# Designs tried in a protein design run: peptides against a protein of PDB entry 5KEZ. Part 34

Target 1, 320 residues: chain A of PDB entry 5KEZ
Amino acid sequence: NVAIYNPFRPWWERYQPVSYKLCTRSGNEDEFRNMVTRCNNVGVRIYVDAVINHMCGNAVSAGTSSTCGSYFNPGSRDFPAVPYSGWDFNDGKCKTGSGDIENYNDATQVRDCRLTGLLDLALEKDYVRSKIAEYMNHLIDIGVAGFRLDASKHMWPGDIKAILDKLHNLNSNWFPAGSKPFIYQEVIDLGGEPIKSSDYFGNGRVTEFKYGAKLGTVIRKWNGEKMSYLKNWGEGWGFVPSDRALVFVDNHDNQRGHGAGGASILTFWDARLYKMAVGFMLAHPYGFTRVMSSYRWPRQFQNGNDVNDWVGPPNNNGVI

## One batch from the design tools (peptide; made by RFdiffusion4, then SolubleMPNN)

Design b1_p11_2_s2 (from b1_p11_2, 6 letters changed)
Fold by OpenDDE base, seed 2:
Structure b1_p11_2_s2 (fold): chain B 320 residues (1-320), chain A 11 residues (1-11)
Amino acid sequence: as target 1 above (320 residues)
Amino acid sequence: ANPEFTRPTFA
């Protein structure tokens, strides 16, 4: 991914890929292989956050300022380490004046235009699908168990399916022969927009963002909400079917106060309430559960916004 | 309308 130095190595640089090389602030490919092997050997499975909707931001300077030193040029859509060129992006497909998503009530913009300036890959092309599949298959062959698909809301479900149909079975050194990768898709659906989480049920599980948002409201006792109302928690609250749901109290986005769920989201900053919410989630049978492991950072609020929301995990001079 | 969430892309 791109290496950003102002601010200094923010967490979000990881979501701006310039190649599919397993070479980042967390380590190189050999170190990753070692980690996957060690985890698998004790029954801990690895699921990779796969960023496949886009490459880096259109405004990032060209050069070799990347975690693996790969050259890239956002201006010319040149990513030779893949390789991608201008033919592999949706620049001509997006019809907005800016090239960015401008109206989230327009499903075509949401999927064909750039997410906040991130260069949008043309996932309709078999070439692009194959390059992504090769990346994911490399990870499968290393021994990962599955994937979180980042920004799935911004990809056409059929394009995702086309990629998934190219995937290998899991590595038989650790998984039964014929095992398929576990897939869950990040789709933010709190209602009110045309894109629905149900559009993606055919590809695997989806994130249920209503879970953390509603649970936060209940635990905080907002608007007269009571714990007794959780008797029919799950489908009874209008959530997606349990066998399609990936549930969580918070994630790295909404933990910073600007993601889906708003101020209702509980985080480790409110330790007592957070433990109550997480404990409830783990005790309740609805959905597939995900627990957040995070860190403290020096929050500084200006005009209601944390100007340090970019701060990444603890590191040694940029190396994690 | 405002997006549900955006990631920073500025350096």
Scores: peptide ipSAE 0.046, ipTM 0.788, DockQ to the pose 0.534; fails the geometry check
Fold by OpenDDE base, seed 4:
Structure b1_p11_2_s2 (fold): chain B 320 residues (1-320), chain A 11 residues (1-11)
Amino acid sequence: as target 1 above (320 residues)
Amino acid sequence: ANPEFTRPTFA
């Protein structure tokens, strides 16, 4: 991915890929293989956060400022390490003046235009699908158990399916023969927009963002909410079917005041309430649970926004 | 409506 130095190595640089090389702030491919092997050998499975909707931001300077030194040129849509070119992006398909998503009530914009300037891949193309599948298959062959698909809301479900249909079975050294990768898709659906979580059920589980938002409200006792209302927690609250849900109290985005959930989202900053929420989540049978492991950073609020929301995890001069 | 999800794209 792009190496950003201003601010210094923010967490979000990970979501600006320039190649599919397994060479990042966390280590190189050999180190990753070693980690996956050691984890699998003790029954810990690895699920990769796969960024396949886009490449890096359109405004990033061309050059070799990347975690593995690969050259890239956002201006010309040139990513030779893949390789991608201008033919592999939705620049001509997006009809907005800016090239970015301007209206989230327009499903076509949401899927064909750039997410906050991130160069949007033309996932309708078999070439693009195949390059992504090759990346994911390489990970599967290493021994990962599945994937979080980043920004799934911004990809057509059929395009995702086309990629998934190209995937190998899991590595038989650790998984039963014929096992399929575990897939969960990041889809923000709090209602009111045309894209629905149910559009993606055919591909795997989806993130249920209503879970953290509603649980936060209840635990905070906002709007007269009571714990007794949780008797029908899950589908009874209008959430997706349990077997399609990945649930969580917070994620890295809404922990920083971004994305879905608003002020109701509980985080480690509110330790007592957070423990209550996480405890409840783990005790309740609804959905597949995800527990957040985060870190403290020097928050500085200006006009209600943390100007240091970019700060990444504890590191040694950028190396995690 | 405002974007529900954003990630910075700074150089």
Scores: peptide ipSAE 0.053, ipTM 0.795, DockQ to the pose 0.635
Fold by OpenDDE base, seed 1:
Parts: C-alpha cells; structure tokens; sequence
Structure b1_p11_2_s2 (fold): chain B 320 residues (1-320), chain A 11 residues (1-11)
C-alpha cells in the first residue's frame, strides 16, 4: 500500500493498495505464511480483509513511496506491479463533475465513481477480475479460510460473484476437499439508500451495521430504550436473516466516531457498557459474531471530533 | 485532505 507520512503512517493507508504483494508494516509474505500455518495447526482460521474495489487515492504523489517499494502513478492510473493501467478504472464511466461519489441515492455513482478519491477499479472487466482472483487464490493457497470484502457496497454484486467464481477450493492440507472460502461483505445499509444488503446475499454474508447502532442505543438507555425490548432481537428488529448476518458491536471506522452508527456505538473507551454489549452479542443466537481487538491512541477532541483518529496500531517497523 | 475513511460518514 501507499506510505503516508502526513499524518505519519495512519491506519487508513492500509486501505490504499498499489499492488497485491503481501508486504506491509504488518509483515512480509514469509511471516504471513508462518502465521497462517501456525494458526491452522491449532484450529484458528484466518480471514483476510481484501481491498479489491479500488487502488490508492487519486491525489497521492507518484513514485515508490509504498510499503513494498513498488512504483505507482495515480495520475496516469499506472500500477505496474499488478499491472493496471488507465483502461482498468471507471474514470470514463463515472459522470460526476468531481469523479467522486456525490450522491449516495444514485446507485450507479456509488458503484462507478471514486469513493472519497480512491481510484475505482473497472470490475466489469475480466482482466481486472482475474488479477483480483489471482491475488485471492494466492491467499487461499497459503491457507486462509476466507475473506472480508472491503467496500462491497461500491461493487456490483454480479462483479463480485464473477470474482468469487474464479476462486479455488480451500487448501486441503487443513480443510476438507471441496471446501469453499468463507465470504462476508462490508455493506453499510442503515436504510434510506437504494443499495441494500439483500443485493449481496447471493455472494455470502453481509455486515449488519444496524446491530451495533441499535444495541448501543439500548444499552446506553437512550430514548427510553430498555433491555427487555431485545426479546425479539435479530430479524424482529428488521435486521437481515441470521444466516446472512455478520454482527459486531464496533469496527475500526465507527470506533473512531465515524461511519455507520454515530455516537451510539459502544467501544472499549466505554469499558463497562462495551463488555455488556459484547457479552450480550456472544450469548444471543443471531448472526455470525465478530469480536473487536483494538488499541488505545492519544485522543484529542476539537469541536467534537478526535483530530488523532488517524493514529494506526502500535508498530516499531520503521523500515517498511 | 487525505481520505481517512474508505466509507461515507453516517450520522
């Protein structure tokens, strides 16, 4: 991914790829292989956060400022480490003046335009699909069990399916022959927009962002909400079917006061209430549960916003 | 400004 130095190596640089090389501040490919093997040998499975909707930001300077030293040029859409060129992006398809998503009530903009300046890949092209599939198949070969598909809301479900159809079965060294990768898709659907979580049910599970938002409101006792109202928690609250839901109390975005859920989201900063929420989630038989493991950072609020919400996880690898 | 989030901000 791109190496961002202002601010200094933020968490979100990891979501700005310039190649599909397994070479980041988290480690190199050999270290990753070692981890996956050790985890699989004790029954712990690995699911990769796969960033396949886009490459890095349009405004990032060209050069070799990346975690694996690969050259890239956002201005010319040149990513030779893949390789991608200008023909592999949706620049000509997006009809907005800025080239970015401007109206989330327009599904075509949401999927064909740049997400906050991130160069949008032309996933309709078989070439692009194949390059992504090669990346994911490499991970499958290493021994991962599945994937979180980042920014799935911004990809056409049919394009995702086309990629998934190219995937190999899981590594038979650890998984039964014929096993398929576990897929869950990040789709933010709180209602009110044309893109729905149900659009993606055919590809795998979907993140249910209503879960953390509503649970936070209840546990915080906002607006007279009571725990007793959770009697029909799940589908009874308008959530997606249990067998399609991946549920969580918080994620890395809304933990920082942004994204879906707003101020209702409970985090480790509210330790007691957070433990209550996580405990409830684990005890209640709805959806596939995900527990957050995060870190503290030096929060500094200005005008109600944490100006240090960019701070990444602790890392002493200053070389990469 | 750098795109800090890969998702829109929801209230």
Amino acid sequence: as target 1 above (320 residues)
Amino acid sequence: ANPEFTRPTFA
Scores: peptide ipSAE 0.043, ipTM 0.762, DockQ to the pose 0.129
Fold by OpenDDE base, seed 5:
Structure b1_p11_2_s2 (fold): chain B 320 residues (1-320), chain A 11 residues (1-11)
Amino acid sequence: as target 1 above (320 residues)
Amino acid sequence: ANPEFTRPTFA
């Protein structure tokens, strides 16, 4: 991914890929392979956060300022380490003035335009699908158990399906022969927008963001909500079917206090309430559970916004 | 109806 130095190595640089090389601040490919092997050998499975909707930001300077030193040029859409070129992006398909998503009530913008300037891959192209599948298959062959598909809301479900259809069976050294990768898709659906979580059920599980938002409201006792109201928690609250749901109290995005639940989201900053929420989640049978592991950062609120919400995990001068 | 979170990009 790109190396951003202003601000200094923010967490979100990880979501700006310039190649599919397993070479980042987390380590190199050999180290990753070693970790996957060691984890699998003790029954711990690895699921990769796969960033396949986009490459890096359109405004990032061309060069070799990346975690593996690979050259890239956002201006010309050149990513030779893949390789991608200008033919592999949705620039001509997006019809907004900025090239970015401007209206989330327009599903075509959401899927064909850039997410906050991130160069949007033309996933309709078999070439692009194949390059992504190659990346994911390499991970599968290493021994990962599945994937979180980042920004799935911004990809056409059919394009995702086409990629998934190219995937290998899981590595038979650790998984039963014929096993398929576990897929869960990040889709923010709190209602009120045209793109629905149900659009993606055919590809695998989806994130249920209503879970953390509603649970936060209940635990906080907002709007007269009571714990007893959770007696029909899950489908009874209008959530997606349990076998399609991946549930969580918070994630790295909404932990920053805005978006996909807003102020209702419980985090480790509210320790007691957070423990209650996580405890409830783990005790309740609804959905596939995900527990957050995060870190403290020097929050600095200005006009209600944390100006340090970019701060990444603890590091020593950029080294994790 | 809270706004959706988006990842910032910088040059």
Scores: peptide ipSAE 0.054, ipTM 0.789, DockQ to the pose 0.646

Design b1_p11_2_s3 (from b1_p11_2, 6 letters changed)
Fold by OpenDDE base, seed 1:
Structure b1_p11_2_s3 (fold): chain B 320 residues (1-320), chain A 11 residues (1-11)
Amino acid sequence: as target 1 above (320 residues)
Amino acid sequence: SNPEFFEPTFA
């Protein structure tokens, strides 16, 4: 991915790829293979956060400032390490003045325009689909069990399906023959927008962001809400079907006040209430559960916003 | 061993 130095190596640089090389501040490919093998040997399965909607930001300077040293040029849409060129992006499809998403009530704009400047891949093209499938198949062959698909809301479900149809079965050294990768798709659907979680049910599970948002209000006793109201928690609260839901109390985005849920989201900063919420989630039979493991950073609030929300996980790898 | 960890996608 791109190496960002202002601010200094933020967490979100990991979501700005310039290649599909397994070479980042988290480690190199050999280290990753070793980890996957050791985990599989003791029954711990690995699911990769796959960033396949986009490459890096359009305003990032061209050069070799990346975690694996690969050259890239956002201005000309050149990513030779893949390779991608100007023909592999949706620049010509997006009709907004900025080239970015400007109106989330326009589904075509949400899927064909750039997410906050991130260069949007033309997933309609078989070439692009194949390059992504090659990346994911490499991971499958290493021994991963499945994927979180980042920014799925910004990809057409049919394009995702076309990629998934190219995937190998899971590695038979650890999984039953014929097993398929587990897929859960990040889709923020709190209602009021044209893109719905149900659009993606055919591809796998979907993140249910209403879960953490609503649970937070209940545990905090906001607006007179009571824990007794959780009797019909799940579908009874208007959430997606249990067999399509991936549920969580918080994620890396809304832990920082971004994404979905706002101030209702409980995090490790509210330790007691957070433990209650996580305990409830693990005890209640709804959805596939995900528990967050995060880190402390030096929060600094200005005008209600943490100006240090960019701080990434502590490590010394990949410093150029 | 838990089949839920590697659910197939829908065709």
Scores: peptide ipSAE 0.242, ipTM 0.714, DockQ to the pose 0.027
Fold by OpenDDE base, seed 3:
Structure b1_p11_2_s3 (fold): chain B 320 residues (1-320), chain A 11 residues (1-11)
Amino acid sequence: as target 1 above (320 residues)
Amino acid sequence: SNPEFFEPTFA
């Protein structure tokens, strides 16, 4: 991914890929392979956050400022380490003036335009699908158990399906023969927009952002909410079917205090309430659970927003 | 990633 130095190595640089090389702030491919092996050998499975909707930001300077030193040129859509070129992006398909998503009530914009400047891959192209599949298959062959598909809301479900259809079975060194990778798709659906979580059920599980948002309000006793109202927690609260739900109290995005759920989201900053929420989540049978492991950062609120929400995990001069 | 939660900085 791109190496961002202003601010200094933010967490979100990880979501601006310039290649599919396993060479990042976390380590190189050999170190990753070693980690996966060690984890698998003790029954801990690895699920990769796969960023396949886009490459890096349109405005990032061309050059070799990347975690593995690969050259890239956002201006010309040149990513030779893949390789991608201008033919592999949706620039001509997006009809907005800016090239970015401007209206989230327009599903076509949401899928075909840039997510806040991130160069949008043409996932309708078999070439692009194949390059992504090769990346994911390499990870599968290393021994990962599945994937979180980042920004799935911004990809056509059919394109995702086409990629998934190219995937290998899991590595038989650790998984039963014929095992399929576990897939959960990040889709923010709190209602009110045309794109629905149900659009993605055919590909695997989806994130249920209503879970953390609503649980937060209940635990916080907002709007007269009571714990007793959780008797029909899950589908009874309008959530997706349990077998399609990936549930969580918070994630790396919404713990920064805005977006889906907003202030209702419980985080480690509210330790007691957070433990209550996480404990409830783990005890309740609804959905597949995910527990957040995060870190403290020097929050600095200006006009109601944390200007330091970019701060990444503890690191040694950018290396985690 | 989602703009509702983060806005990337391009440099």
Scores: peptide ipSAE 0.018, ipTM 0.524, DockQ to the pose 0.471
Fold by OpenDDE base, seed 4:
Structure b1_p11_2_s3 (fold): chain B 320 residues (1-320), chain A 11 residues (1-11)
Amino acid sequence: as target 1 above (320 residues)
Amino acid sequence: SNPEFFEPTFA
């Protein structure tokens, strides 16, 4: 991915890929293989956050400032380490003046335009699908158990399906023969927009952002909410079917005041309430649970926004 | 659960 130095190595640089090389702040491919093997050998499975909707931001300077030194040129849409070129992006499909998503009530914009300047891959193209599948298959062959698909809301479900159809079965050294990778898709659906979580059920599980938002409200006792109202928690609250739900109290985005859920989202900053929420989540059978492991950073609020929301995990001069 | 996808288990 792109190496960002202003601010200094933010967490979000990981979501700006320039190649599919397994060479990042966390280590090289050999180290990753070693970790996956050691984890699998003790029953710990690895699920990769796969960034396949886009490459890096359009405004990033061309050059070799990347975690593996690969050259890239956002201006010309040139990512030779893949390789991608100008033919592999949705610049011509997006009809907005800025090239970015401007209206989230327009599903075509949401899927064909750039997410906050991130160069949007043309996932309709078999070439692009195949390159992504190659990346994911490499990980599968190493021994990962599945994937979180980043920014799935911004990809056509059929394009995702086309990629998934190209994937290998899981590595039989650790998984039953014929096993398919576990897929959960990041889709923000709190209602009111045309793109629905149900559009993605055929590809795997989806993130249920209503879960953390509503649970936060209940635990905070906002709007007269009571714990007793959780009697029909899950589908009874209008959430997706349990077998399609990936549930969580918070994620890295809404922990920083971004994304879905608003002020109701509980985080480790609200320690007592957070423990209550996480405890309830783990005790309740609805959905597949995900527990957040985060870190403290020097928050600095200006006009309600943390200007240090970019700060990544504890590191040694950028190396995690 | 969806039988087409691996559901993580312990061990």
Scores: peptide ipSAE 0.287, ipTM 0.786, DockQ to the pose 0.026
Fold by OpenDDE base, seed 2:
Structure b1_p11_2_s3 (fold): chain B 320 residues (1-320), chain A 11 residues (1-11)
Amino acid sequence: as target 1 above (320 residues)
Amino acid sequence: SNPEFFEPTFA
């Protein structure tokens, strides 16, 4: 991914790829392979956050300022380490003046335009699908168990399926022969927009963002909500079917007031309430559960916004 | 769950 130095190595640089090389601030490919092996050997499975909707931001300076030293040029859409060129992006499809998503009520913009400046890959092209599949298959062959698909809302479900259809079975050294990777898709659907979580059920599980948002409201006792109302928690509250849901109390985005859920989202900053919410989630049978492991950072609020919301995990001069 | 995908379970 791109190496950003202003601000200094923010968390979000990880979501701006310039290659599919397994070479980041967390380590190189050999170290990753070693970690996956050690984890699998004790029954801990690895699921990779796969960023496949886009490459880096269009405004990032060209050069070799990347975690693996790969050259890239956002201006010319040149990513030779893949390789991608101008033919592999949706610049010609997006009809907005800015080239970015401007109206989230227009599903075509949401899928074909740039997410906040991130260069949008043309996932309808078999070439692009194959390059992504090669990346994911390399991870599968190393021994990962599955994937979180980042920004799935911004990809056409059929394009995702086409990529998934190219994937290998899981590594038989640790998984039963013929096993397929576990897939969960990040889709923010709180209602009111044309793109629905149900559009993606055919590809795997989806994130249920209503879960953390509603649970936060209940635990906080907002709007007269009571714990007793959780009697029919799950589908009874309008959530997606349990077998399609991946549920969580918070994630890295909404810890920082981004993504979805607003102020109702509980985080470790509200320790007592957060433990109540996480405990309830783990005890209740609805959905596949995900628990957040985060860190403290020096928050500085200006006009209601944390100006340090970019701060990444604890590191030693940029090395994690 | 979708039977086409590996389903993680408790041991």
Scores: peptide ipSAE 0.295, ipTM 0.793, DockQ to the pose 0.025

Design b1_p11_2_s4 (from b1_p11_2, 6 letters changed)
Fold by OpenDDE base, seed 2:
Structure b1_p11_2_s4 (fold): chain B 320 residues (1-320), chain A 11 residues (1-11)
Amino acid sequence: as target 1 above (320 residues)
Amino acid sequence: ANPESFEPTFS
């Protein structure tokens, strides 16, 4: 991914790839392979956050300022480490003046235009699908158990399916022969927009963002909500079917106040309420549960926004 | 097809 120095190595640089090389601030490919092996040997399985909707931001300076030293040029859509060129992006397909998503009520914009300036890959092309599949298959062959698909809302479900259809079975050194990778897709659906979580059920599980949002209001006792109302928690509250849901109290985005769920989202900053919410989630039989492991950072609020929401995990001069 | 529909799957 790109190496950003202003601000200094933010968390979000990881979501701006310039290659599919397994070489980041966390380590190189050999170190990753070693970690996966050690984890599998003690029954801990690895799921990779796969960034496959886009490459880096269109305004990032060209050069070799990346975690693995690969050259890239966003201006010319040149990513030779893949390789991608101008033919592999949706620049000509997006019809907005800016090239970015401008209207989230237009499903075509949401999927064909750039997410906040991130260069949008042409996932309709078999070449692009194959390059992504090669990346994911490399990880499968190393021994990962599955994937979180980042920004799935911004990809056509059929394009995702085409990629998934190219995936190998899991590594038989640790998994039963014929095992398929576990897939869960990040889709933000709180209602009111044309893209629905149900559009993606055919590809795997989806994130249920209503879960953390609604649980937060109940635990906070907002609007007269009571714990007793959780008696029919799950499908009874209008959530997706349990066998399609991945549930969580918070994630890295809404923990910083700018993700889905608003101010209702509970985080470790409210320790007592957060423990109640996480405890309830783990005890209640709805969905596949995900627990957040995070860190404190020096928050500085200006006009209601944390100007330090970019701060990444504890590191030694950029090395994690 | 839903990958969770294929057996064996890991979840």
Scores: peptide ipSAE 0.050, ipTM 0.724, DockQ to the pose 0.026
Fold by OpenDDE base, seed 4:
Structure b1_p11_2_s4 (fold): chain B 320 residues (1-320), chain A 11 residues (1-11)
Amino acid sequence: as target 1 above (320 residues)
Amino acid sequence: ANPESFEPTFS
């Protein structure tokens, strides 16, 4: 991914890929392979956050400022380490003046235009699908158990399916022969927009952002909500089917006030309430649970926004 | 596709 130095190595640089090389702030491919092996050997499975909707931001300077030193040129859509070129992006398909998503009520914009300037890959192309599949298959062959698909809302479900159909079975050294990778898709659906979580059920589980938002409201006792109302928690609250849901109290985005959930989202900053919410989540059978592991950073709020929301996890001069 | 038609992943 791109290496950003202003601000200094923010967490979000990870979501701006310039190659599919396993060479990042966390280590190189050999180190990753070693970690996966050691984890699998003790029954801990690895699920990779796969950024396959886009490459880096269109405004990032061309050069070799990347975690593996790969050259890239956003201006010309040149990512030779893949390789991608201008033919592999949706620039011509997106019809907005800015090239970015301008209206989230237009599903076509949401999927064909750039997410906050991130160069949008043409996932309709078999070439692009194959390059992504190669990346994911490399990880599968290393021994990962599955994937979180980042920004799935911004990809056509059929394109995702086409990629998934190219995936190998899991590594038989650790998984039963014929096992398929576990897939969960990040889709923000709080209602009111045309893209629905149900559009993605055929590809795997989806993130249920209503879960954290509603649970936060209940635990905070907002709007007269009571714990007793949780008696029909899950589908009874309008959430997706349990077998399609990945649930969580917070994630890295809404922990920082971004994405979905607003002020209702509970985080470690509200320790007591957060523990209550996480405890309830783990005790309740609805959905596949995900527990957030985060860190403190020097928050500074200006006009309701944390100007330091970019701060990444504890690191050694940028190395995690 | 519907949720009940989605095949199990692994285990």
Scores: peptide ipSAE 0.027, ipTM 0.634, DockQ to the pose 0.027
Fold by OpenDDE base, seed 5:
Formats: sequence, C-alpha cells, structure tokens
Structure b1_p11_2_s4 (fold): chain B 320 residues (1-320), chain A 11 residues (1-11)
Amino acid sequence: as target 1 above (320 residues)
Amino acid sequence: ANPESFEPTFS
C-alpha cells in the first residue's frame, strides 16, 4: 500500500493498495506464510481483509513511496506491480463532477465512482476479476480460511460473484477437501439508501451495522430503551437473517465516532457498557460474532470531531 | 440469490 507521511502513517493507508504483494508494515510473505501455518496448526484460522474495490487515492504522488517499494502512478492509473492501467478503472463510467461519490442515494455512483478519491477498479472486466482472484487464490493456497471483502457496498454483487467463482478450494493440508473460503462482505445498510444488505446474500455473509447501533442505544438506555426489549433480538429487530449476519459491537471506523451508528456505538472508551455489550453479543446466538481488538490513541476533539481519528496502531517511528 | 444457498465450509 501507499506510505502516507502526512498525517504520519495513518491507519487508512492500509486501505490504499498499489499491488497485491504480501509486503506491508505487518511483514513480508514468508512471515505471513509462517504465521498462517502456525495458526492453522493450532486451530486458529486466518481471514484476510481484502481490499479489492479500489487502488490508492487519485491525489497520491507517483513514485515508489509504498510499503514494498513498488512503483505506482495514480495520475495515469499505472500500477505495474499488478499490472493495472487506465483501462482497468471506472473513470469513464462515473458521471459526477468530482469523480467521487456525491450522492449515496444513487446506487450507480456508489458503485462506479471513487470512494473518497480512491481509484475505482473496473470489476466488470474479466482481466480485473482475474487479477483479484489470483491475489485471493494465492492467499487461499497459503492457507487462509476466508475473506472480509472491504467496501462491498461499492461493488456490484455480480462482479463479486464472478470473482468468488474463480476461487480455489481451501488448502487441504488443513481443511477438508472441497472446502470453500468463508466470505463476509462489508455493507453499511442502516436503511434509507437504495443499496441493501440483501443484495449481497448470494455471495456470503454481510456486516449487520444495525446490531451495534441498536445495542448501543439499548445499553445506554437512550429513548427509553430497555434490556428487556432484547427478548426478540436479531430478526425480530429487523436485522438480516442470522445465517447471513456478521455481527459486532464496533469496528475501526465507527469506533472513531463518525461511522455507521453514530454516537450510540459502544467502544472500549466506555469500558463498563462495552463489556456488557460484548458479553451480550457473545452469549446471544444471533449471527456470526466478531470481537474488536483495538488500542488507545490521543483523542483530540474539536467541534465534536476527533482530529486524531487517523492515528494507527502503536508504532516506533512507523515501525509496527 | 437465496441467502441459504451459500455454504462455506471449513474446519
């Protein structure tokens, strides 16, 4: 991915790929293989956060300022380490003035335009699908068990399906022959927008962002909500079917106060309430559960916004 | 697609 120095190595640089090389601040490919092997050998499975909707930001300077030193040029859409070129992006499909998503009530914009400047891949192209599948298959062959598909809301479900259809079976050294990768898709659907979580059910599980938002409201006792109202928690609250749901109290985005769910989201900053929420989630059978592991950062609120929401994991001068 | 049609399997 790109190396961003202003601000200094933010968490979100990880979501700006310039290649599909397994070479980041987390380690190199050999180290990754070693980790996956050791984890699998003790029954711990690895699921990769796959960033396949886009490459890096359109405004990032060209060069080799990346975690693996790969050359890239956002201006010309050149990513030779893949390789991608200008033919592999949706620039010509997006009809907004900025090239970015401007209206989330326009599903076409949401899927064909840039997410906050991130160069949007033309996932309709078989070439692009194949390059992504190659990346994911390499991970499968290493021994990962599945994937979180980042920014799935911004990809056409059919394009995702086309990629998934190219995937190998899981590595038979650790998984039964014929096993398929576990897929869960990040889709923010709190209602009120045209793109629905149900659009993606055919590809795997989806994130249920209503879960953390509503649970936070209940545990905070907002709007007269009571714990006793959770007696029909899950589908009874309008959530997606349990077998399609990936549930969580918070994620890295809404933990920073500006993501889906707003101020209702419980985090480790609200220690007591957070423990209640996580405990409830783990005890309740609805959905596939995900527990957050995070860190403290020097929050600095200005006009209700944390100006340090970019801060990544603890590091020593950029070294994790 | 039917939500129950996708059945990933793993150990």
Scores: peptide ipSAE 0.028, ipTM 0.634, DockQ to the pose 0.029
Fold by OpenDDE base, seed 1:
Parts: C-alpha cells; structure tokens; sequence
Structure b1_p11_2_s4 (fold): chain B 320 residues (1-320), chain A 11 residues (1-11)
C-alpha cells in the first residue's frame, strides 16, 4: 500500500493498495505464511480484509513511496506491479463533476465513482476480476479460511460473484476437500438508500451495521429504550436473516466516529457498557459474531471531533 | 448460488 507521512503512517493507508504483494507494515509474505500455518495447526483460522474495490487515492504523489517499494502513478492510473493501467478503472463511467461519489441515493455513483478519491477499479472487466482472483487464490493457497470484502457496497454484486467463481477450494492440508472460502461483505445499510444488504446475500454474509447502532442506544438507555426490548433481538428488530448476518459492537471505522452508528456505538473507551454489549452479543443466538481487538491512541477532540483518529496500530517494523 | 450450498468451511 501507499506510505502516507502526513499524518505519519495512518491506519487508513492500509486501505490504499498499489499492488497485491504481501509486503506491508504488518510483515512480509514469509512472516504471513508462518502465522497462517501456526494458527491453522491449532485450529485458529485466518480471514483476510481484502481491498479489491479500488487502488490508492487519486491525489497521492507518484513514485515508490509504498510499503513494498513498488512504483505507482495515480495520475496516469499506472500500477505496474499488478499491472493495472487507465483501461482498468471506472473514470469513464463516473459522470459526476468531481469523479467522486456525490450522491449516495444514486446507486450508479456509489458503485462507479471514486470513494473519497480512491481510484475505482473496473470490476466488470475479466482482466481485473482475474487479477483480483489471483491475489485471493494466492492467499487461499497459503491457507486462509476466507475474506472480508472491503467496500462491497461500492461493487456490483454480480462483479463480486464473478470474482468468487474464480476462487480455489480451501487448502486441503487444513480444510476438508472441497471447502469453500468464508465470505462476508462490508455493506453499510441503515436504510434510506437504494443499495441494500440483501443485494449481496448471494455472495455470502453481510455486515449488519444496525446491530451495533441499535444495541448502543439500548445499552446507553437512550430514547427510553430498555434491555427488555431485546426480547426479539435480531430479525424482530428488522435486521437481516441470522444466516446472512455478521454482527459486531464496533469496528475500526465507527470506533472513531466514522461510518455507521454515530455516537451510539460502544467502544473500549466506554469499558463497562462495552463489556455488557459484547457479552450480550456473544450470548444471544443471532448472526456470526465478531469481537473487536483494538488499541488506545492519544485522542484530541476539537469541535467534537478527534483530530488524532488517524493514528495507526502500534508498530515496530521500522521504516517499512 | 447460495454460499451455503457449498462444502462448509467450518466443520
């Protein structure tokens, strides 16, 4: 991914790829293989956060300022380490003045325009699908069990399906022969927009962002809500079917006040209430549960916003 | 096809 130095190596640089090389501040490919093997040998499975909707920001300077030293040029859409060129992006499909998503009520903008400047891949092209599949298959062959598909809301479900159809079975050294990768898709659907979580059910599970948002209000006793109202928690609250839901109290985005949920989201900063929410989630039989493991950073609020929300995880990889 | 129709990842 790109190496961002202002601010200094933020968490979100990891979501700006310039290649599909396994070479980041989290480690190199050999270290990753070692981890996956050791984890699988004790029954711990690995799911990769796969960033396949886009490459890096259009405003990032060209050069070799990346975690694996690969050259890239956002201005010319040149990513030779893949390789991608200008023919592999949706610049010609997006009709907004800025080239970015401007209206989330327009599904075509949401899927064909840039997410906050991130260069949008043309996933309708078989070439692009194949390059992504090769990346994911490499991970499958290493021994991962599945994937979180980042920014799935911004990809056409059919394009995702086309990629998934190219995937190998899981590595038979650790998984039963014929096993398929576990897929869950990040889709923010709180209602009111044309893109729905149900559009993606055919590809795998979907993140249910209503879960953390609503649970937060209940645990906080906002709007007169009570724990007793959770009697029909799940589908009874209008959530997606349990067998399609991946549920969580918080994620890295809304932990920082971004994305879906707003101020209702409970985090480790609210330790007691957070433990209550996580405990409830683990005890209640709805959805596939995900527990957050995060870190503290020096929060600094200005006008109600943490100006240090960019701070990345602790790292000892030096200049990488 | 429904992903649940594939061989299960988890046994």
Amino acid sequence: as target 1 above (320 residues)
Amino acid sequence: ANPESFEPTFS
Scores: peptide ipSAE 0.028, ipTM 0.660, DockQ to the pose 0.025

